# Designs tried in a protein design run: peptides against a protein of PDB entry 8BZL. Part 111

Target 1, 228 residues: chain A of PDB entry 8BZL
Amino acid sequence: SYDRAITVFSPDGHLFQVEYAQEAVKKGSTAVGVRGRDIVVLGVEKKSVAKLQDERTVRKICALDDNVCMAFAGLTADARIVINRARVECQSHRLTVEDPVTVEYITRYIASLKQRYTQSNGRRPFGISALIVGFDFDGTPRLYQTDPSGTYHAWKANAIGRGAKSVREFLEKNYTDEAIETDDLTIKLVIKALLEVVQSGGKNIELAVMRRDQSLKILNPEEIEKYV
Target 2, 242 residues: chain B of PDB entry 8BZL
Amino acid sequence: SRRYDSRTTIFSPEGRLYQVEYAMEAIGHAGTCLGILANDGVLLAAERRNIHKLLDEVFFSEKIYKLNEDMACSVAGITSDANVLTNELRLIAQRYLLQYQEPIPCEQLVTALCDIKQAYTQFGGKRPFGVSLLYIGWDKHYGFQLYQSDPSGNYGGWKATCIGNNSAAAVSMLKQDYKEGEMTLKSALALAIKVLNKTMDVSKLSAEKVEIATLTRENGKTVIRVLKQKEVEQLIKKHEEE

## One batch from the design tools (peptide; aimed at target 1 A24 S29, target 2 R16 E21)

Design b1_p27_7 (made by RFdiffusion4)
Pose (drawn by RFdiffusion4):
Structure b1_p27_7 (pose): chain A 225 residues (1-47, 50-199, 201-228), chain B 238 residues (1-200, 205-242), chain P 27 residues (1-27); non-standard residues A62 YCM
Amino acid sequence: SYDRAITVFSPDGHLFQVEYAQEAVKKGSTAVGVRGRDIVVLGVEKKAKLQDERTVRKICALDDNVCMAFAGLTADARIVINRARVECQSHRLTVEDPVTVEYITRYIASLKQRYTQSNGRRPFGISALIVGFDFDGTPRLYQTDPSGTYHAWKANAIGRGAKSVREFLEKNYTDEAIETDDLTIKLVIKALLEVVQGGKNIELAVMRRDQSLKILNPEEIEKYV
Amino acid sequence: SRRYDSRTTIFSPEGRLYQVEYAMEAIGHAGTCLGILANDGVLLAAERRNIHKLLDEVFFSEKIYKLNEDMACSVAGITSDANVLTNELRLIAQRYLLQYQEPIPCEQLVTALCDIKQAYTQFGGKRPFGVSLLYIGWDKHYGFQLYQSDPSGNYGGWKATCIGNNSAAAVSMLKQDYKEGEMTLKSALALAIKVLNKTMLSAEKVEIATLTRENGKTVIRVLKQKEVEQLIKKHEEE
Amino acid sequence: EEAEEKEEEAEENLEEALEEAIEAMYE
């Protein structure tokens, strides 16, 4: 089989294929995640008439208690999502507990990292925001990128214009903004309206403590706008 | 040998996949192919690129392939690659029926093939398949459906779409004329002739298939030349 | 002249469809 080293070091210590994978992420639609007190919210920018909206969604459930949003190559994302879904079931089988948000994040990050050091393969061209709750009810938000690095965040953005949205969230992520569920959803819509020039072209989803993923209707989003 | 390896599965500096983009270029030069969803069925309209006089026409169709009892598809791009992929689609549909004893839902069949196409872009060092497919079908979950896939493995559901030559012009005509939720098969047939009339008119130059439900059973039929010649006459009056 | 115009239009349609397909890989 094909064994060519695709990800290699360059002078100065750069891994060019990873950096190029990060450029693929910037070409992706904006995704925003906010961790609230007892709620986590994900929002995504949408690119069309005659298209079935159900089939092209950026927000996916990995397990009953964990879901994710992504930016970058949509085909690479389907592969990573299905790999994580299989791992969530393997964990329930072996430990008899649902996966912690951290556990599945670590798994997705290590999968991505392996694709930066394996022969015959290019890196995954996606970043992911992963949200959910732990056994003790603690809300979580993690980010993964193509290098395999992962971190926890109070709020974050990935994809096109992520720097601008991040700077908005830095000034606006306060206790008042995450005091209630309505204000937590509102902060995500405001963060997206910063780069979407729009309001009717946004997808949003909410996850509450042990209540599973709820995707908001267009009529419910129009009320906030 | 590193010297002769064209490295078909790497990123460009901008995060682009050049072989995938070049494959899409090949599809843009293929025969026009479009699909339209309606309340009582789904249809595929295709430009025949085999319009030579000395051709025999031994099959019931040239560009439209039955995948299983409830599904059919059409292709744009490299014909040989399409043969490999359509054979694989039939195998996936049969593997699912064997396992679950029920027909494969349409989206599950598209996802399964797209995973194969995505793998060719990430590892193996091979050129990708130069094929875009339109899928039409019916399942107990979502009823009548239309899907499109491209060489990277991406797919989407559509009420109407077009692939191949002059597809941008065709998508424009569909946005203007397609009445969302009010289309019947007869009106969708009229719109298909209208679209192919601009982007290309003769019955020998076109191929039309319809998918409908009759007595709880799926019917996939290629329209005879007589029915196509009558549809062409009905449009010229407009 | 008319044939050239038709060729130019076909090229423009090809470029537009290709650009949209490439954007869809990310969006």

Design b1_p27_7_s1 (made by RFdiffusion4, then SolubleMPNN; from b1_p27_7, 14 letters changed)
Fold by OpenDDE base, seed 1:
Structure b1_p27_7_s1 (fold): chain B 228 residues (1-228), chain C 242 residues (1-242), chain A 27 residues (1-27)
Amino acid sequence: as target 1 above (228 residues)
Amino acid sequence: as target 2 above (242 residues)
Amino acid sequence: AEEEEREKEEEEDREKAHKEAVESLYQ
């Protein structure tokens, strides 16, 4: 059975372990990213935190550097490995090149890491997709998506995880220049997109906002409710 | 499909890691371990299954391990895997202390082990560790802390939690009786006895079948203390009188 | 009978705990 081998081609040319890692991503809660004019926004479906669990330890959005943040969907432990590698690379780049990474650069690094785990003997693919957002040093807002195969593309807007299909269909209809004309409208677009799949409104949403020349801001529940 | 169950570190067609899931199932058969965070300390309480009938006094901890001066852990699952992981925790903590001349932060020690656990789920020819851990600690960053980790290399911080046998029932009781912001170490000890009395696979709770450790701060130092059998007996007696 | 009932309760608890644990793997 070819599908039992780690990262081998089937007779019909499929990499089953990569396809099955994409199924692991669909078990994750939804994440959405939108590039505005002078803003990038990540929104995620909050998994219900257990009553006695520390919310600090349940993160779906993380900073990679001061100018880059990432949301993921899929295996939590796999995500931590990718995040740690990306953070080390961001710091290494600052030390060696004396500039922060571009969003494309760090996306390509993550993609190359994922690809190596699809080709290296005795390794399974990472069971995660990621939305990577930030600003380049020239102030250009960027959004990238990566999957378990190590592919990556630039997007205006995209979604990953369980509800990603419905959220993408919403974004395809509603992403216009008018819908992202202001920072507030861009945030509203992300919230509306998540509300296609998230039950119980703003309480189950986490939002991260990065504006030009500003640090990453995680919105509190009260700030989110202002946009609902 | 059973065809994916026999190989380690592969995804099923549905995106599942069956060997990780089966390692978690194996932990459900292990003895109960509890952790409770209080305002003035943190505790571990664990079921002792191996009662040495020929010993007059039990001076050892079977399931509770001191990691360094500021941290301890409890284990549920395969004993040999637990011994390897607890030794690795001690080595990580010691290497950090030597490198930085300060104790490793609690979460950093937990994450370092969780990265090892995760690697055993991703690299071929390895099986997942059949062990979940509870960690108690103090550091200057977050104060008193309680963490849980599983075979996947996932972890979380907790106010109170349980692993091993009857863990769902224990967690349900903890959710009912744990009062956030009002939990003293004394109240946490009483709650631990209450939960263990309900969740242990024993007809009667006895001090010989329970290990309890507390972590407190005294004069700016961390104190990790395993309760004496007589102290545990007094806690059980007090619970039976209520 | 009491032992069989206890074993059944323990099995139901394991099933519940296992389901929650497996769901915790993904975010």
Scores: peptide ipSAE 0.455, ipTM 0.823, DockQ to the pose 0.819
OpenDDE base, seeds 2, 3, 4, 5: peptide ipSAE 0.112, 0.437, 0.455, 0.404; ipTM 0.597, 0.811, 0.825, 0.785

Design b1_p27_7_s2 (made by RFdiffusion4, then SolubleMPNN; from b1_p27_7, 14 letters changed)
Fold by OpenDDE base, seed 2:
Structure b1_p27_7_s2 (fold): chain B 228 residues (1-228), chain C 242 residues (1-242), chain A 27 residues (1-27)
Amino acid sequence: as target 1 above (228 residues)
Amino acid sequence: as target 2 above (242 residues)
Amino acid sequence: SAAAAEEAARERDRKEALEEAIESLYE
């Protein structure tokens, strides 16, 4: 039955379902990640929450562990599966190795999971990209990006989703050692980058900050407005 | 290209899951289901379309299902798919209770089913469930809750929402009339009747065509009650007098 | 006809609801 081979090579060597999953990511709202000196920052375009929707249930940024958080773009339901699997792995690692995962380790785990779904018969790729940020146990800030193919790389700064191209172009011009010299400047850089694509200013931005030896902090709207 | 429409749920060239979208379209033709969260309770109101005179008057709610002592749901979409999913919800809730000796938190039950729904959109040889659900519940963590889930396995918490036929119009009315912090169960019931009267494809709203369930807390216990036809008639009458 | 107008209104509602639902799939 031909329905078993979901992700197959085209005659010209393309994995169309992976490419099309990348198009699904572009339908997601923008997310940006920036690595500072002693800080990692995730910013996301806050999708207009319907007036009657509970904001608690609408999260584009989530903790994977105490030292790692993730933002995604693409299919929300697919993201939930990846997040849950990653959380289980983080806890399993703590139990077996007695140390928290490195940001690279959990990124590689997520990437391997995604890659398996591109190679397994009868499964479609995950329709998500992710920005994974955190601190290694040595206190080094890390930022990784992964896509539907299972490819991953370390970044100083990156963006995913609908406005990712414009945000990346901004970051390429404005990411300097001076621009990340302080935590506040790093946060400001993320906000400025998001404002390239986000309408209605700081009210439509969600920011998460992780500092060395600190838990994930989601900034409230008032805290965000201080940086605008 | 029709090629992406007829296969296992795969991405289109534009990154769309057409089988999920078509499942959602099918739900748009289903009978209306409404949920409203109040300060002192939560309710479901559903259109009853299949009034067959030969159905034995076992007034089992056709569209509202008790899941456990603390949760109920309503369904819009394919009845057979709904039956499978509601049975799975009951099993998940029961397994949790047996394992942890406490009721499953509302959001965890919703999430567990949503993971099943998502799997049916990702694994080959499966189609999406042609079902959206509204969930009402109470737990010790968040109190009264209302959730909606779709064929994709996406879900969200709501103060008020609608699925099925004329859902956009219903949601628009709810956005206009829902007052946060001021909503009593009594006012929520009145609002439900108001919305259904405008959104149901009926010349006149009647108690025979509407199912309403309320979830409240009495003496530290959750009470799920399906309103009697006479109670629904009184609500309709009160609305007609206003 | 009033019936045609009502049917057209229902079709618009279904389209709007579907578009919103589809948009909700992606975050």
Scores: peptide ipSAE 0.451, ipTM 0.827, DockQ to the pose 0.865
OpenDDE base, seeds 1, 3, 4, 5: peptide ipSAE 0.424, 0.384, 0.413, 0.407; ipTM 0.802, 0.776, 0.799, 0.793; seed 3 fails the geometry check

Design b1_p27_7_s3 (made by RFdiffusion4, then SolubleMPNN; from b1_p27_7, 11 letters changed)
Fold by OpenDDE base, seed 2:
Structure b1_p27_7_s3 (fold): chain B 228 residues (1-228), chain C 242 residues (1-242), chain A 27 residues (1-27)
Amino acid sequence: as target 1 above (228 residues)
Amino acid sequence: as target 2 above (242 residues)
Amino acid sequence: EEEEERREEEERDRREALEAAIESLYE
């Protein structure tokens, strides 16, 4: 008999598979998101790419649409499924509504997808958390986080993955209106936050920046070093 | 711990998928498969373990499969699982060709199978496939390509890699000897023989125990060729003379 | 002794390969 009941409540009301999926997220490298005034920044701990691996195929930050990008922590294969579903929804929305998705809309879609996998028979939860950033059509920068449970919230700044606790503690202390007053300061804040957990400086950091009415820009290592 | 080992692929308290890990362990016992990307082509080299004297000398690839005119793969792991996945790859490629009237891009074929693999790690009543694959191909978007996929549905592009028995040692050797930007198909073939000679659990490397396929471009067409035994023998002899 | 050493080396290699593969599961 297939044990179809993968995610069930414990006697004390816990969904163990969801909690354990959150532990899978902690095995992922650190990702950080910061909302600035007119900028959103994603920073990730660069996984040591094997010398012979094609860097093109190792991406922790991806575009969901022209106005939305996502970083994740946890199971890479699970992330690909979520990303693909989200991309399809973004395109579908453009076709049906004739407008791009809001960051909240696509976050809610992803969250709903994750939640269904916590309640559906014969499915385990997704082993990923995501930071979703972008701009709404009105030019408002947004940052959302979602976890394996399908819960989502809006944030000024947040972190996921292995070093998330330390990074969040740093952000709680250092995220001020002054610290995000300019785009450059916002980027610097993300780098400083990541340096709490990443060794060897800017070489092990990947940064993505999105500004109003601009596409996702991934900074090259030289650009990152200017902020260190 | 045992309760997570015997059930459908579920998370352990530490966030591990033990069934996926066990599938990966099973692959470690399989024959060695190598892939090497060169400037002018890409190759697969695989250990042939099941040499039965009664097998018809027909050029059958035990581990290397042609997927379409532009792609081939090698498999390490459970043979029955490999057969299912290779057939699925062929079907996906064919359906794409029929629908779009052009060959499927290499990475898209890889990802399509990886989505299937991933599903078998997430949906109840299914076990992970006990198979890793190396893919070689050419398309107009990225040219010559080499990919590796595992039971989790994860994949990556590689310049050179190895799966199966002694894969860690093979990868270490490839890292030492692979010269980025200077790798010709000839040098890649020589490197493949060198690595196999050291990683295969054989006293002496023989052409009977090695399958090699090359993918090249000739006159704007992809050519997938399985090397004849005599050609492999010549490569082995050249290596022994160096 | 040589066969045992070879087996131990193969086991070590398998462990190393497996560990690398497991690490690759998470980003």
Scores: peptide ipSAE 0.461, ipTM 0.831, DockQ to the pose 0.868
OpenDDE base, seeds 1, 3, 4, 5: peptide ipSAE 0.443, 0.446, 0.448, 0.376; ipTM 0.817, 0.821, 0.823, 0.769; seed 4 fails the geometry check

Design b1_p27_7_s4 (made by RFdiffusion4, then SolubleMPNN; from b1_p27_7, 12 letters changed)
Fold by OpenDDE base, seed 1:
Structure b1_p27_7_s4 (fold): chain B 228 residues (1-228), chain C 242 residues (1-242), chain A 27 residues (1-27)
Amino acid sequence: as target 1 above (228 residues)
Amino acid sequence: as target 2 above (242 residues)
Amino acid sequence: EEEEERKEEEEKNRKEALERRIESLYQ
């Protein structure tokens, strides 16, 4: 019976559940990633946290390992499942290979996980896209993007979520070697890109910065305001 | 489109999970449950709808469940689904205790159940659980905690929140009256009565229609107690005198 | 009339609560 076949081809060759999962991503707030020379930056539009909600439990940016972090757009609960599996894989890799994952490796793992959920009978696709940033063990900065289909690509800069089109158009115009010449300029580029879609300025932006040979740093609102 | 409403765990053309939305709508008709975090404790207050005179006077909490020595929860939604999820919470907590020889951290227990809820929104042949939960707890990592979870497997930490009937009005009142950093358990109990008096679908608030549990720390131990009817009556009376 | 008005207000509040919860599903 068709009841088990959630993701099937239409007569015209479309995977509608994958396409509809991409529509779920567009309901998410905007996230942007930029690869600098010696820095990777994730920026996200903060959803207005309810006055009585604990902000620590509302995160759009998360660490996967010491050298890798991820921002997502789409279904929050789906993202948690992907994040947890990615974290387990990062730790498993350290135990079995004795080195941290490359950003490409963990991206490919996440992509393969997503792809399996598009092909497995009785499973729907994940309703998330992700920006995955970090450093390889050789100190190379990386940015990858994944979608609900399980495709992935390396990027210099990219965006996901509701405002992603406008942010990408901005990045296509403004991403130059001069614009990423310094860490501070790279951070400014991310903020400027987010300001194309975020109405309330720096107060509604969250930034994560990873520099070469440094741990992930989440910027506080005061640090963000210095770049606005 | 109606063709997507009948199938569980599928996206609509607009990227919506209608069965999750409908489960949340059903919970909106359930009895009110609220949680309030204080500096010296945390509480749950729940509407008791099934007052049958033939129920044995054993003050069995209908909507508030002890999970372990450090956590309790309240439920809004389908009773059978609530029983399954409450049992699963107890099993998860017990397995963790056996494995690690320490109590499960509050957020980890909440997350473990939320992963189960999420799976029931993604795997074919399953429906979402028609249940939202409030969790109260204490652990050595974060102290007193209040969490809320929904049918999607989403959760969040809260200072105060409400689920079930009139939850929007209750949350609005909590936002107005909750004083951050100054909330005592005594003040939280008074606030709970104030909110329930306005938001419960009852003509008059009575102690028989309200369950209240408090979680405190005494001599380095967690104490979970359900308030006696007389204690609830005193809280209601005090509110009526103000 | 007052009971109908109360029921309408309760229905409005339920719809508003539901909308907020649905919005919270997506980040």
Scores: peptide ipSAE 0.406, ipTM 0.818, DockQ to the pose 0.844
OpenDDE base, seeds 2, 3, 4, 5: peptide ipSAE 0.411, 0.367, 0.401, 0.061; ipTM 0.815, 0.771, 0.810, 0.540; seeds 2, 5 fail the geometry check

Design b1_p27_8 (made by RFdiffusion4)
Pose (drawn by RFdiffusion4):
Structure b1_p27_8 (pose): chain A 225 residues (1-47, 50-199, 201-228), chain B 238 residues (1-200, 205-242), chain P 27 residues (1-27); non-standard residues A62 YCM
Amino acid sequence: SYDRAITVFSPDGHLFQVEYAQEAVKKGSTAVGVRGRDIVVLGVEKKAKLQDERTVRKICALDDNVCMAFAGLTADARIVINRARVECQSHRLTVEDPVTVEYITRYIASLKQRYTQSNGRRPFGISALIVGFDFDGTPRLYQTDPSGTYHAWKANAIGRGAKSVREFLEKNYTDEAIETDDLTIKLVIKALLEVVQGGKNIELAVMRRDQSLKILNPEEIEKYV
Amino acid sequence: SRRYDSRTTIFSPEGRLYQVEYAMEAIGHAGTCLGILANDGVLLAAERRNIHKLLDEVFFSEKIYKLNEDMACSVAGITSDANVLTNELRLIAQRYLLQYQEPIPCEQLVTALCDIKQAYTQFGGKRPFGVSLLYIGWDKHYGFQLYQSDPSGNYGGWKATCIGNNSAAAVSMLKQDYKEGEMTLKSALALAIKVLNKTMLSAEKVEIATLTRENGKTVIRVLKQKEVEQLIKKHEEE
Amino acid sequence: MTLEEAEEIQEKSTPEDVAKYAPAMFD
């Protein structure tokens, strides 16, 4: 089989294929995640008439208690999502507990890292925001990128214009903003309206403590706009 | 040998996949192919690129392939690659029927093939398939459906779409004329002739298939030349 | 079409000519 080293070091210690994978993420639609007191919210920018909206969604459930949003190559994302879904079931089988948000994040990050050091393969061209609750009810938000690095965040953005949205969230992520569920959703819509020039072209989802993923209707989003 | 390896599965500096983009260029030079969803069925309209006089026409169709009892598809791009992929689609549909004893839902069949196409872009060092496919079908979950896939493995559901030559002009005509939720098969047939009229008219140059439900059973039929010649006459009056 | 025809198309094309397909991978 094909064994060519695709990800290699360059002078100065750069891994060019990873950096190029990060450029693929910037070409992706904006995704925003905010961790609230008892709620986590994900929002994504949408690119069209005659298209079935159900089939092209950027927010996916990995397990009953974990879901994710992504930016970058949509085909690479389907592969990573299905790999994580299989791992969530393997964990329930072996430990008899649902996966912690951190556990599945670590798994997705290590999968991505393996694709930066394996022969015959290019890196995954996606970043992911992963949200959910732990056993003790603690809300979580994690980010993964193509290098395999992962971190926890109070709020974050990935994809096109992520720097601008991040700077908005830094100034606006306060206790008042995450005091209630309505204000937590509102902060995500405001963060997206910063780069979407729009309001009717946004998808949004909410996850509450042990209540599973709820995707909001267009009519419910129009009320906030 | 590193010297002769064209490295088909790497990123460009901008995060692009050049072989995928070049494959999509090949599809843009293929015969026009479009699909339209309606309340009582789904259709595929295709430009025949085999319009030579000395051809025999031994099959019921040239560009439209039955995948299983409830599904058909059409292709744009490299014909040989399309043969490999359509054979694989039939195998996936039968593997699902064997396992679950029920037909494969349409989206599950598209996802399964797209995973194969995505793998060719990430590892193996091989050129990707130069094929875009339109899928039409019916399942107990979502009823009548239309899907499109491209060489990278991306797919999407559409009420109407077009692939191949002059597809951008065709998508424009569909946005203007397609009445969302009010289309019948007869009106969708009229719109298909209208679209192919601009982007290309003769019955020998076109191929039309329809998918409908009759007595709880799916019917996939290629329209005879007589029915196509009558549809062409009905449009010229407009 | 044939594989040879597709190859000829690819040879005549540059990265700039096909850059228009880049968004289809991301969105």

Design b1_p27_8_s1 (made by RFdiffusion4, then SolubleMPNN; from b1_p27_8, 12 letters changed)
Fold by OpenDDE base, seed 2:
Structure b1_p27_8_s1 (fold): chain B 228 residues (1-228), chain C 242 residues (1-242), chain A 27 residues (1-27)
Amino acid sequence: as target 1 above (228 residues)
Amino acid sequence: as target 2 above (242 residues)
Amino acid sequence: MTREEAEAIEKALTAEDVAKYADRLYY
């Protein structure tokens, strides 16, 4: 069976392990990214954390550098590997080029890493998609999405994970220049988009905001409730 | 023609890693290990299954391993895999100490091993490790800590958790009885005995079948102590009187 | 556990039997 081989072409030209890795992403909780005018926002569906689990160790949104953050959907352990590699690259770039990475640069790096794992013998694809947001040094807000295949694209808004289809449909209808006119409206758009798939309102949502020349801010539950 | 090792962990059509899930199932058949975080310490309690009368050396610790002066772990799963992983943990901790002249932070040690575990789920010709671990430790950053890791290379911090046989039932009991903010090491020890008594497939809990280690801070130093059988007997007796 | 026993268990386990672990692997 071609589906049991490590990332080989089927007779009809499909890479089944890549497609199946995309199915692994759909098992992840939903993440949404929106680019505003002067803001980038990541929203995620919180995983049900066990009562006795330390919340500090359960993260779906992470900083890659001071100017870049990422949300993922899919295999948690795979995500950690990608995040660590990306962080090292961000630091290496600062040391060698003396400037922070552009959001596109680090996205391309992650995408290239993923692509190599689809073509290398004896490796399975990464079971994650990522939304990568941040600001370039010129102050331009950016949003990129990457998938298990190593493809990447720039977006105004996008979603990944189990509820991504519904969230994308919502964003396609509601993402307008008016809807992102202010930072607060942009945040509200993300929350509304997530509420299409997240039950129990703001308690199950995590939001991260990055503004121009500011570090990543994770909103607390009380701050989120102001927008609900 | 390098035959693609059909045993490589690959995605199923629905995006699952069955070899990892099967490894986790195998761990469910191993002896029970508990970890409980308290305000003044952290403990591991583990079921001792292999009491071979012919074993000359009473291995004081079949399932609990000291990793360094500030950390210990317990293991559930394949013994040979556990030995490899515990040795690797010790090596990582030693290399860090030599490089930085300070003990490795607890979470960094856990993540370093988890990256190894993850690699064994992604690279061809490798199978997942059939081992889950509980880690207890102290560092200057977060104080007393309890972590759990599984064959996937995933990990989490916990106030209390269980791995191995009847782990789900044990976790449920811990959720019911764990008092957040009020847990002393003494109360944690009592809770460990209570949960083990209910989760171990034994008619009566005995000290010979239980290993307990505590990690505390005394005079600015970490103290890892394996309880003596007499101490465990006293804990069991106290539980029976309540 | 023998290889034969292990193989027998692998054949006997369904996707549903191990589904409880899947929730731990994904986020």
Scores: peptide ipSAE 0.368, ipTM 0.805, DockQ to the pose 0.582
OpenDDE base, seeds 1, 3, 4, 5: peptide ipSAE 0.293, 0.321, 0.190, 0.093; ipTM 0.775, 0.792, 0.718, 0.630; seeds 3, 5 fail the geometry check

